# Peptides against a protein of PDB entry 3EFO, part 66

Target 1, 262 residues: chain A of PDB entry 3EFO
Amino acid sequence: SQLADLYKSCETDALINFFAKSAFKAVLHQPLKVIREILVNQTAHMLACYRKNCASPSAASQLILPDSMKVLPVYMNCLLKNCVLLSRPEISTDERAYQRQLVMTMGVADSQLFFYPQLLPIHTLDVKSTMLPAAVRCSESRLSEEGIFLLANGLHMFLWLGVSSPPELIQGIFNVPSFAHINTDMTLLPEVGNPYSQQLRMIMGIIQQKRPYSMKLTIVKQREQPEMVFRQFLVEDKGLYGGSSYVDFLCCVHKEICQLLN

## One batch from the design tools (peptide)

Design b1_p28_1 (made by RFdiffusion4)
Fold by OpenDDE base, seed 4:
Structure b1_p28_1 (fold): chain B 262 residues (1-262), chain A 28 residues (1-28)
Amino acid sequence: as target 1 above (262 residues)
Amino acid sequence: STEELEEEIVEFAQEELKKRGLELVIDS
């Protein structure tokens, strides 16, 4: 059917860009809670329509997503949890206004990265490879105390260090003997000059490439207070200030779909 | 790759929803 073809041809990144700009425009005229409710409702209606008109008959316990929208919910949840739509005490009014303005001008590629950051396990870097490490899900469950991770969303870059990060890597990156010696006030990595440092800098450079804004680097130690800010970028996790986990959001969407169809 | 990450996201969701008595189905 024509409708089925439409769903097959849709692009999640374009949809999220559209929804984000629409929602961020609405911030000027509607309460944030209402905007979030509308977004959830629109998501549910879209997927309910697919289930009703395009999908094969299925059990009520099934949440059916077309392949073209298989990651739409995760991005939608990220949008719903963004500080523009879900205000956080630690985020100033000016910062929210700034982010709103930025997103309003973002292209498709920029917005998808902004809402769902790249989280890269750099502790597994192969210094002999020119390939970027494979990004992992933005969740604390993918972090490890022994690991070092780079997170980037086009505006911010974080280097997260587990409490048990390998001392040799710490030495290689920061030129200090241990985790405790890392100065988290720095916003630039030292030019240590060893292969690992060079590789990390190369990766950071690649990530920065083709991004319209220079990303500020923040060094984050596990279990220190600033890690709480970092965790806000682990967008699949439950938010501290009312945002749902990705899984909880899926359950919510499923419930709404069922209500629409039954 | 991006595709690999998307598959990881989907697979994780499928596993977690299964624990809740739900089934995430990707329709091709």
Scores: peptide ipSAE 0.766, ipTM 0.973, DockQ to the pose 0.954
Fold by OpenDDE base, seed 1:
Structure b1_p28_1 (fold): chain B 262 residues (1-262), chain A 28 residues (1-28)
Amino acid sequence: as target 1 above (262 residues)
Amino acid sequence: STEELEEEIVEFAQEELKKRGLELVIDS
């Protein structure tokens, strides 16, 4: 059918770019609560239409996503939780305005990275390999106290250190003997010169490549106060200021779809 | 995101929704 073909041709990254710009434009004329409600309704309607017109009959307990939109909900939830649409006390008006303007000019690739950051397990690096480590889900559940992770969203870059990070890696990256000696005020990694340090710097360079803005590096120690800022970029988790986890959002969407179809 | 990451996201959601009595189905 024509509708089935339409869904097959959908590109999630293009859709989220469109929804983001539309929502961010609406901020000037509509309350944030209303904008968020519209986005949820649009998501539910798209999926309800698919279920009704394109999918085979299924049980009410099933949430059906077309393959082309299999990650649309996670991006939509990220959009809903963005500080432009969900204000946070720690985010200034100027910062919100800045982010809004940036997104309004972002292309598809930039907005995709902005809403769902790359989270890379750096502690698993093979210094003999030129391949980037595989990104993991942006959730605290994927972190490890023994791990070191790099997070990037096109605007910010974080290096997160677990409290039990390997001392040899700490020495390799920072040239200090232990976790406690790491200076979190630095915005640049030292040029230690060993293979691991060089590999990490190369990876950071690759991530920075083709991004329109230079990402400032923030060093984050687990259980220190600045980690709270880092955790806000773990977009699949429940937010501190009313944002839902991805799983909770899926349940909400499912409920809305059922209401539309009954 | 890469295809591998997308699959991880989907699989995780499927597992968690199952715990809640729901089934996430990806339709091709």
Scores: peptide ipSAE 0.767, ipTM 0.973, DockQ to the pose 0.854
Fold by OpenDDE base, seed 2:
Structure b1_p28_1 (fold): chain B 262 residues (1-262), chain A 28 residues (1-28)
Amino acid sequence: as target 1 above (262 residues)
Amino acid sequence: STEELEEEIVEFAQEELKKRGLELVIDS
């Protein structure tokens, strides 16, 4: 059917870009709560329409997503949790305004990265490989106390270090003996010159490449105060200020779809 | 995100929703 073809041709990244810009524009004229409700409703309506008109009969306990929209909900949840739509006390008015304006000018690729960051397990780097490590889900569940992770969203870059990060990697990256010696006030990695350091710098360079803004690097130690900021970029997790986990959001969407169809 | 990451996101969601008595179905 024509409708089925429409859903098949849908591009999630384009949709999110559209929804983000429309929502961020609406911030000037609508309450944030209303905007968030509209976004949820739009998501539910789109999926309800698919279930009604395109999908095979299914049980009420099933949440049906077309393949083209299989990650639409996760991005939508990220949008809903963004500081522009969900105010957080640690984010200034100026920062919210800045982010709003930035998103309004972002292309599809930029907004995709902005809402769902890259989280790379740096501790798994193979210095013999020219390939970047595979990104993992943006969740605390993918972190490890023994790990080192690089997170980037096109505007910010974080290097997160577990409390049990390998000393050899710490030495390789920072040229210090241990985790305790790492200076988190640094915004640049030292030029250590070993293969691991060079590999990491290469990766950071690749991530920075073709991005319109220079990303500031923040060094984050696990269990230190700045980690709270870092955790806000773990977008699949429950937010500290009212944002839902991805799973909770899916349940919410499912419930709303059922209400629309019953 | 890459297709591999997207599949990981979906699979995780499927597992977690199952624990809640729901089934996430990706319709091709």
Scores: peptide ipSAE 0.766, ipTM 0.973, DockQ to the pose 0.881
Fold by OpenDDE base, seed 5:
Structure b1_p28_1 (fold): chain B 262 residues (1-262), chain A 28 residues (1-28)
Amino acid sequence: as target 1 above (262 residues)
Amino acid sequence: STEELEEEIVEFAQEELKKRGLELVIDS
């Protein structure tokens, strides 16, 4: 059908860019709660329409997403949890205003990365390969105390270190003997010069490449205070200030769809 | 997101929703 073709042609990244800019513009004249409700309703209506007009008959317990929108909900949840739409006490008004203005000028690729960060397990780096490690889901469940992860969202870059991260990697990256010796006040990695260090620096360079803003590096130790900021970028998890987990959001969307159709 | 990451996101959601008595279906 014509409608089915429309859904097939849909681009999630373009939709998120549109929704983000629309919502962030609306912040100037609508309550945040209303804006969030509108976004949820729009998501539910889009998917309800698909289920009604494009999908084959299905059980009420099924949440049906067209392939073109298979990750739309996760991005939508990220948008809903953004500090511009979900006020956080630790985020100043100026910072929220800054982020709002940035998003208003972002292209499709920029907004995609901004709302769903790239999380890379750099402890798995193969120094014999120049390929980037595969990104993992932005969730604490994908972290490990033995791991080292690089997170980037186009504005910020974090190097997260597990409390049990390998000493050899710590030595390779920071030229210090142990986790305890890492100085988290530094915003630049030292020029250690070994293959692992060079590869990590190369990866960071690739991530920074073609991004409109220079991402300042923040080194984060697990279980230290700055980790709380880092965890806010694990967008699939439940937020500290009322944001839902991705799974909870899916359940919410499913419920709304059912209410629209039944 | 890469295709592999998207698949991981979907698969995780499918598993978790199943625990809640729901089924996430990707329709192609």
Scores: peptide ipSAE 0.767, ipTM 0.973, DockQ to the pose 0.870

Design b1_p28_1_s1 (made by RFdiffusion4, then SolubleMPNN; from b1_p28_1 with T2M E7N V10I F12E E15K V25L S28K)
Fold by OpenDDE base, seed 1:
Structure b1_p28_1_s1 (fold): chain B 262 residues (1-262), chain A 28 residues (1-28)
Amino acid sequence: as target 1 above (262 residues)
Amino acid sequence: SMEELENEIIEEAQKELKKRGLELLIDK
């Protein structure tokens, strides 16, 4: 059918870019709560329409997503939790306004990274490899106290260090003897010059080269206060200020779809 | 790489939703 073909041709990254810009424009005229509700409703309606008109009959306990939109709910949840649509006390009005304006001009690739950051396990780096480490899920469940992770969303770059991160890596990156000696006020890594340090800097450079804006580096120690800000970028997790986990969001969407089809 | 991550997201979601009595299906 024509409708089925439409769903097959849909691209999630393009859709989320459209929804983001529409929502961010609406911020000027509508309450944030209303905007979020509209986004959820639109998501549910799109998926309900698919289930009704394109998918084969299925049980009520099943949530069916077309392949082209298999991660649409992920990005939609990220959008709903963004500081522009869900205000947080640690984010100033000016910062929200700035981010809103930036997103309004972002292309599809930029907005995708902005809403779902890249999280890389740096502690697994092979200094002899030219390949970037595989990105992991943006969730606390993927972090480890023994690990070091790099997070980038096109605007910010974070280097997160577990409390039990390897001393040899700390020495290699920062040229200090231990975790406690790391200065989190620095925005640049020191020029240590060893292979690991060089590899990390190269990776950071590659990430930066693909983005239009210069990302400021923030060094974050696990269990220190600034880590709370970092955790807000773990977009799949439950937010501190009303944002749902991805799984909870899926349950919510499923419920709304069922209501629409009954 | 991105596709692999997406697949992981879906697979884990499927497992978690089953615990809640829901089944996530991807229609290809």
Scores: peptide ipSAE 0.656, ipTM 0.956, DockQ to the pose 0.934
Fold by OpenDDE base, seed 4:
Structure b1_p28_1_s1 (fold): chain B 262 residues (1-262), chain A 28 residues (1-28)
Amino acid sequence: as target 1 above (262 residues)
Amino acid sequence: SMEELENEIIEEAQKELKKRGLELLIDK
């Protein structure tokens, strides 16, 4: 059917861009709670329509997503938990306003990265490879106390270090003997000059080159206070200020769809 | 790749939702 074809042709990144801009525009004249509710309702209606008109008959316990929208709930949940729509004490009003304005001008690729950051396990870097490490899911479950991760969302860049990060890597990156000696106030990595440092810089450069805005680097130590800010970018996890986990959001969407169809 | 990551997200979600009595299906 024409409707089925329409759904199959949908692009999640374009949809999220649209929803984000519409929601962020609405912030100026509607309560945040209402905006979030509208987004959930719109998502549910869209998927309910698909189930009703495009999908084969299914059990009530089934959540059916067209392939083109398979990760739409992921991004939608990210949008719902964004500091513009879900205020957080750690984020200033000015920062929220700034992010809102930026998103209003973002293209599809930019908004995609903004809402679902790249999380790269740089502790696995092959210094002889020019390939970027494969991104992992933005969840604490993918972090390792022994690992070092780079997170980038087009506006911010974080270098997260596990408490048990390899001393040799710490030395290679920061030119200090241990985790405890790392200065988290720095916003630039030292030019140590070893292959690992050079590779990391190269990766950071590649990431930066693809983005229109210069990303400020924040060094984050596991279990220190600044990590709480970093964890906000682990968008699949349950938020501290009312944001749901991805799985919880899926359950919520499913429930809403069932309410619409039953 | 990003597609591989997306597939991982979906697959894990499918497993987790099954534990809650829900089945996530991707309609191709």
Scores: peptide ipSAE 0.649, ipTM 0.955, DockQ to the pose 0.922
Fold by OpenDDE base, seed 5:
Structure b1_p28_1_s1 (fold): chain B 262 residues (1-262), chain A 28 residues (1-28)
Amino acid sequence: as target 1 above (262 residues)
Amino acid sequence: SMEELENEIIEEAQKELKKRGLELLIDK
């Protein structure tokens, strides 16, 4: 059908860009709660329409997503939890305004990265490889106390270090003997000059070169205060300020779809 | 790749939702 073809041609990244800009524009004249409700409703309506008109008959306990939108709920949940739409105490009004303005000018690729960051396991780097490490899920469950992770969303870059990060890597990156010696006030990595340091810097450079904005680097030590800010970028996790986990959001969407169709 | 990551997200979601009595289906 015509409608089925339309859904097949949909691009999640384009949709989220559209919804984000629409929502962020609405911030000027509507309460945040209302905007979030509208976004959820729009998501549910789109998927309800698909289920009604495009999908084969299915059980009530089934949530059916077209392949083209298989991760739409992921990004929508990320949008809903963004500091522009869901205020966080640690984010100033000015910062929210700034991010709102930035998103209003972002292209499809930029907004996709902005709402779902890249989380890279740096501790697994092969200095002999020219490939970037494979990104992992933006969730605390993918972090390890023994690991070192780089997170980037096009605006911010975080280097997260587990409390049990390998001393060899710490030495390689920071030229200090241990986790305790890492200075988190630095916004630039030292030029240690060893292969691992160079590889990390190269990776950071590659990530930066793909983005229109210069990303500020923040060094984050596990269990220290800055980690609280970092955790807000783990967008699949349950939010601390009213946001849902991805799974919770899917349940919510499913419920709303059922309400629309019954 | 991003596609691989997306597939992982979906697969895990499918697993978790099943525990809640829901089935996430991707319609191809």
Scores: peptide ipSAE 0.643, ipTM 0.954, DockQ to the pose 0.925
Fold by OpenDDE base, seed 2:
Structure b1_p28_1_s1 (fold): chain B 262 residues (1-262), chain A 28 residues (1-28)
Amino acid sequence: as target 1 above (262 residues)
Amino acid sequence: SMEELENEIIEEAQKELKKRGLELLIDK
């Protein structure tokens, strides 16, 4: 059917870009709560329409997503938890305004990265490889106390260090004896010059190359207070300030779909 | 790849939702 074809041709990244810009524009005239409700409603309506008109009959306990929209809820949840739509005390009004303006000009690729950051396990780097490590899910479940992770969203770059990060990597990256000696106030990695340091810098460079803005580097130690800021970029997890986990969001969407159809 | 990551997200979501009595289906 024509409608089925429409859903099949849908591009999630384009939709999210559209919804983000629409929502961020609405911030000027509507309460944030209303905007978030509208976004959820729109998501539910789109999926309800699919279920009604395109999908095969299904049980009430089934949530059906077309393949083209399989990760739409993921990004939508990220959008809903963004500091522009969900204010957080640690984010200033100016910063929110700045991010709002930036998103309004972002292309599809930029907004995709912005809402769902790239999280790289750099503790597993092969210094002989020219390939970037495979990104992992933006969730605490993917972090490890023994790990070192690089997170980037096009605006910010974080280097997260587990409390049990390998000393040899700490030495390699920071040229200090241990985790405790790492200075988190630095915004640049030292040029240590060893293969691992060079590889990490290369990776950071690659990540930066395709981005229109220079990303500020923040070094984060696990269990230190600044880690809380970092955790807000783990967008699949439940937020501290009212944001839902991805799974919880799916449940919410499902419920709303059922309400629309029953 | 990004697609692999997406699939992982979906698969884990399917697993978690099943525990909650929901079945997430991706319609191909």
Scores: peptide ipSAE 0.650, ipTM 0.955, DockQ to the pose 0.925

Design b1_p28_1_s2 (made by RFdiffusion4, then SolubleMPNN; from b1_p28_1, 11 letters changed)
Fold by OpenDDE base, seed 5:
Structure b1_p28_1_s2 (fold): chain B 262 residues (1-262), chain A 28 residues (1-28)
Amino acid sequence: as target 1 above (262 residues)
Amino acid sequence: SRAALEDELIAEAQEELKKRGLELLVDK
């Protein structure tokens, strides 16, 4: 059917880009709560339509996603939790306005990265490899006290250091003897010049490559105040200020779909 | 790869939803 073909050809990244721009435009004339509700409803409607018209008969306890949209809920939840739609006290009105304006001009690739950041385990770097480390899920569950992680969303870059980060890596990156000696006020990594430092800089360069904006680097120590800001970029997790976890959002979507089909 | 990450995400979601009495299915 035409509808089945439509779902098959659907690209989640494009949809999120569209929904983001639509929602961010609506911010000018609609309450944020209403905008969020509309986004959830739209998501539910799309999936309800699929279940009704394209999917095989299923039990009420089943959530059926077409393959083309299997990660749509993830990104939709990220959109819903964005500071533009879900105001956070640590984010100024100017910053929200700025981000709104930026997203309005973003292409599909840019918006994808913006809403779901790359989180890279830097402590696993092979200095002899030219490959980027495999990205991990944007969740606190993927962090480790012994690890060092790089997070990038196209606008910001964070270097997160666990409290038990290897001293040799700390020295390699910052040329200081310990975690306690790291200065988090710096926005640039020092030119240490060892292979690890060079590799990290290369990775950062690759991440920055083909991005329209120069990402500001923020160094974050675990358990320090700035980490709270960093955690807001762990988009799969439950937010501090009303944002749902990914799993909770799936449950919400399922409930809405059932309501639409009953 | 992004695909691998997405697969992991779906797999984990399936497990978590199962604990909640829901079954996440992906139609190909």
Scores: peptide ipSAE 0.707, ipTM 0.965, DockQ to the pose 0.921
Fold by OpenDDE base, seed 4:
Structure b1_p28_1_s2 (fold): chain B 262 residues (1-262), chain A 28 residues (1-28)
Amino acid sequence: as target 1 above (262 residues)
Amino acid sequence: SRAALEDELIAEAQEELKKRGLELLVDK
């Protein structure tokens, strides 16, 4: 059917870009809660329509996503949890305004990265490799106390250090003896000059070169207060200020779909 | 790759939702 063809041709990244801009525009005239509700409703309606008109008959306990929209929910949840739509005390009004304005001008690729950051395990870097490490899921479950991770969303870059991160890597990156000696107030990595440091800097450079905005670097130690800010970028996890986990959001969407169809 | 990550995301979601009595299906 023509409708089925429409769903097959959908591009999730484009949809999220559209929804983001629409929502961020609405911030000027509507309460945030209402905007979030509208987004959830729109998501549910789109998927309900698919289930009704395009999908084969299914049980009520089934959540059916077309392949083209299989990751729409996760990105939608990211959008819903963004500081522009879900106020967070640690984010200033100016920062929210800034992000809102930036997103309003973002292309599809930029918004995709903005809402779902790249999280790279750099503690396993092969200094002889020219390839970037494979990104992992943006969830605390993918972090390790022994690991070092780089997170980037096009606007911010975080270097997260586990409490048990290898001292040799710490020394390689920061030229300090231990985790405790790392100064998290710095916004630039020191020019240590060893292969690992150079590789990390190269990776950071590659990430930066692909983006139109200069990303500020924040160094984060696990279990220190600033880590709370970092954790907000782990977009699949439950937020501290009312944001759902990805799985919880899926359940919510499913419930909404059922309500629409029953 | 991004595709691989997305596949992993879906697979894990399927498992988690199953624990909650839901079945996540992706139509190809």
Scores: peptide ipSAE 0.715, ipTM 0.967, DockQ to the pose 0.933
Fold by OpenDDE base, seed 2:
Structure b1_p28_1_s2 (fold): chain B 262 residues (1-262), chain A 28 residues (1-28)
Amino acid sequence: as target 1 above (262 residues)
Amino acid sequence: SRAALEDELIAEAQEELKKRGLELLVDK
C-alpha cells in the first residue's frame, strides 16, 4: 500500500530534525509543557497509524515499530529531555537560547548527534589503531569506575574519568600521577607527547573536524559536582529534572497508542 | 557502527519491556 511504502521510506533522522525545529520554533509561542505533549502525541499518532493500517493484527501488549522508525522513540525522548524543552537549573538561559538557535540551523547529521551524543570508551584505545573506538550507548550502565570516556554532541565535549581510572592512562593524558591530581578547570589537554595522548588528541581532532562548531572540552571527574551535568548527556537514562528513561518512554508511547486505537 | 548500536538498543529494550509485560516488535 501507499501508506506502507511511506513508512518504509521514512528516515528517523530527518523526522527528528523536523520535529526538533518545529518544537524549538514553537517555544516562542507555546508553553513547554504543551510542546512536549504535542511531540508525544505526534509520536503516538504516527505509530498508531502504522499499527492500524500497515501492521498485522497484534495484541494490546505489543508495541509495533516499523524498521525505518525503530529508533524514533529514543531520539524523540532525547528531544523531549533537551534543555530547550525541559528547562534545567544547571543550564543558563543564554545556553538554552544558544542551543535553540543552533538547532534551528542544523542539518540532519548535526541534529542526530546533538540529541544522541557519541560516547567513546577512551580507556580501550589501541594506540596502534587508526580507527575510532566503537561508540557505546549513552547510559550510565556503559560507564565504569575504571574507565575513561569521551562524550561529544557537536557542541560540547566531555572527558569523563572514573574514580578508579588507570593511573597510567591518567599520566598519559594529563601528565599527573593520579586521579586526584587532575585539574578539572582545564579546557585543553596538555601536550604530553606519548602515543596514548597523541591518539586521544587525534580522536578529538577527528570528531571536531566533522562539526561546524568548536566544541568546548570539559574534564569531568566521577563523583564530583560537574558530573551531574555530564550525566544529563546520558540520554537513555532517567533525567534528573523530569525526563524519562528510554524504556519508560516506550511504555508511555505504547500506552498512548493503545488509547488512540481503543 | 551506528547500526550495531541501534540494534543493541532495540534488543535491550525488547528485553526490558518483556519484563514489564510488553513485547516490542520491529517490522522489517
Scores: peptide ipSAE 0.713, ipTM 0.967, DockQ to the pose 0.915
Fold by OpenDDE base, seed 3:
Structure b1_p28_1_s2 (fold): chain B 262 residues (1-262), chain A 28 residues (1-28)
Amino acid sequence: as target 1 above (262 residues)
Amino acid sequence: SRAALEDELIAEAQEELKKRGLELLVDK
């Protein structure tokens, strides 16, 4: 059927890009709350239609996702939690306006990274390897007090440092003896010159080369006040300003689908 | 791998939703 073919050909990244631009355009004319509700409704309607017309009969307690849209909910939640649609006190009106304008011109690949950041475990780097570390889930659960992580979303880059980060890595990156000595006001890593520092800089360079905009580096220490800003980029987690966790969002979507099909 | 990360994401969501009495199914 045409409908079945439509779902099979669906590209989540393209849909998110479309929904993002549509929503960000609507910001100028509609309340943010309404825009968010529309996005959730659209998501539920798409999935309800699939369940009704394409999926095999299922129990009310089941949430059925077509393979082509299996990650649509997570990225939709990321969109809903974006500072353009969910205002945060630490983000100025000018910054929100700027981000809105940027997204309006983003391609699919750029918007994907923008809404779901790349989080890399830098503490696992092998200085003898040229391979990039594998990205992990954007959640606090994937962070470690003993770890160092690099987060990038195409516009911002963060270097997150656990309170128990290895002193040897701290010295390797910052040329200071301990975590406490790190200056978080730095926007550039020092030229330490050791293999680890060079490898990290190379990774940062590779990440930057793939993006059209220059990303400023922010150094973040765990448990310091500025970490709150960083945590907002952990998009799978519950937000401080009304954003739901990914799992909670799935429950919400499921509930709405059931309501539509009753 | 992005694909691997997505698979992990789905698998974990399936487990968490099951705890809440919901079953997440992906149709291939």
Scores: peptide ipSAE 0.718, ipTM 0.967, DockQ to the pose 0.913

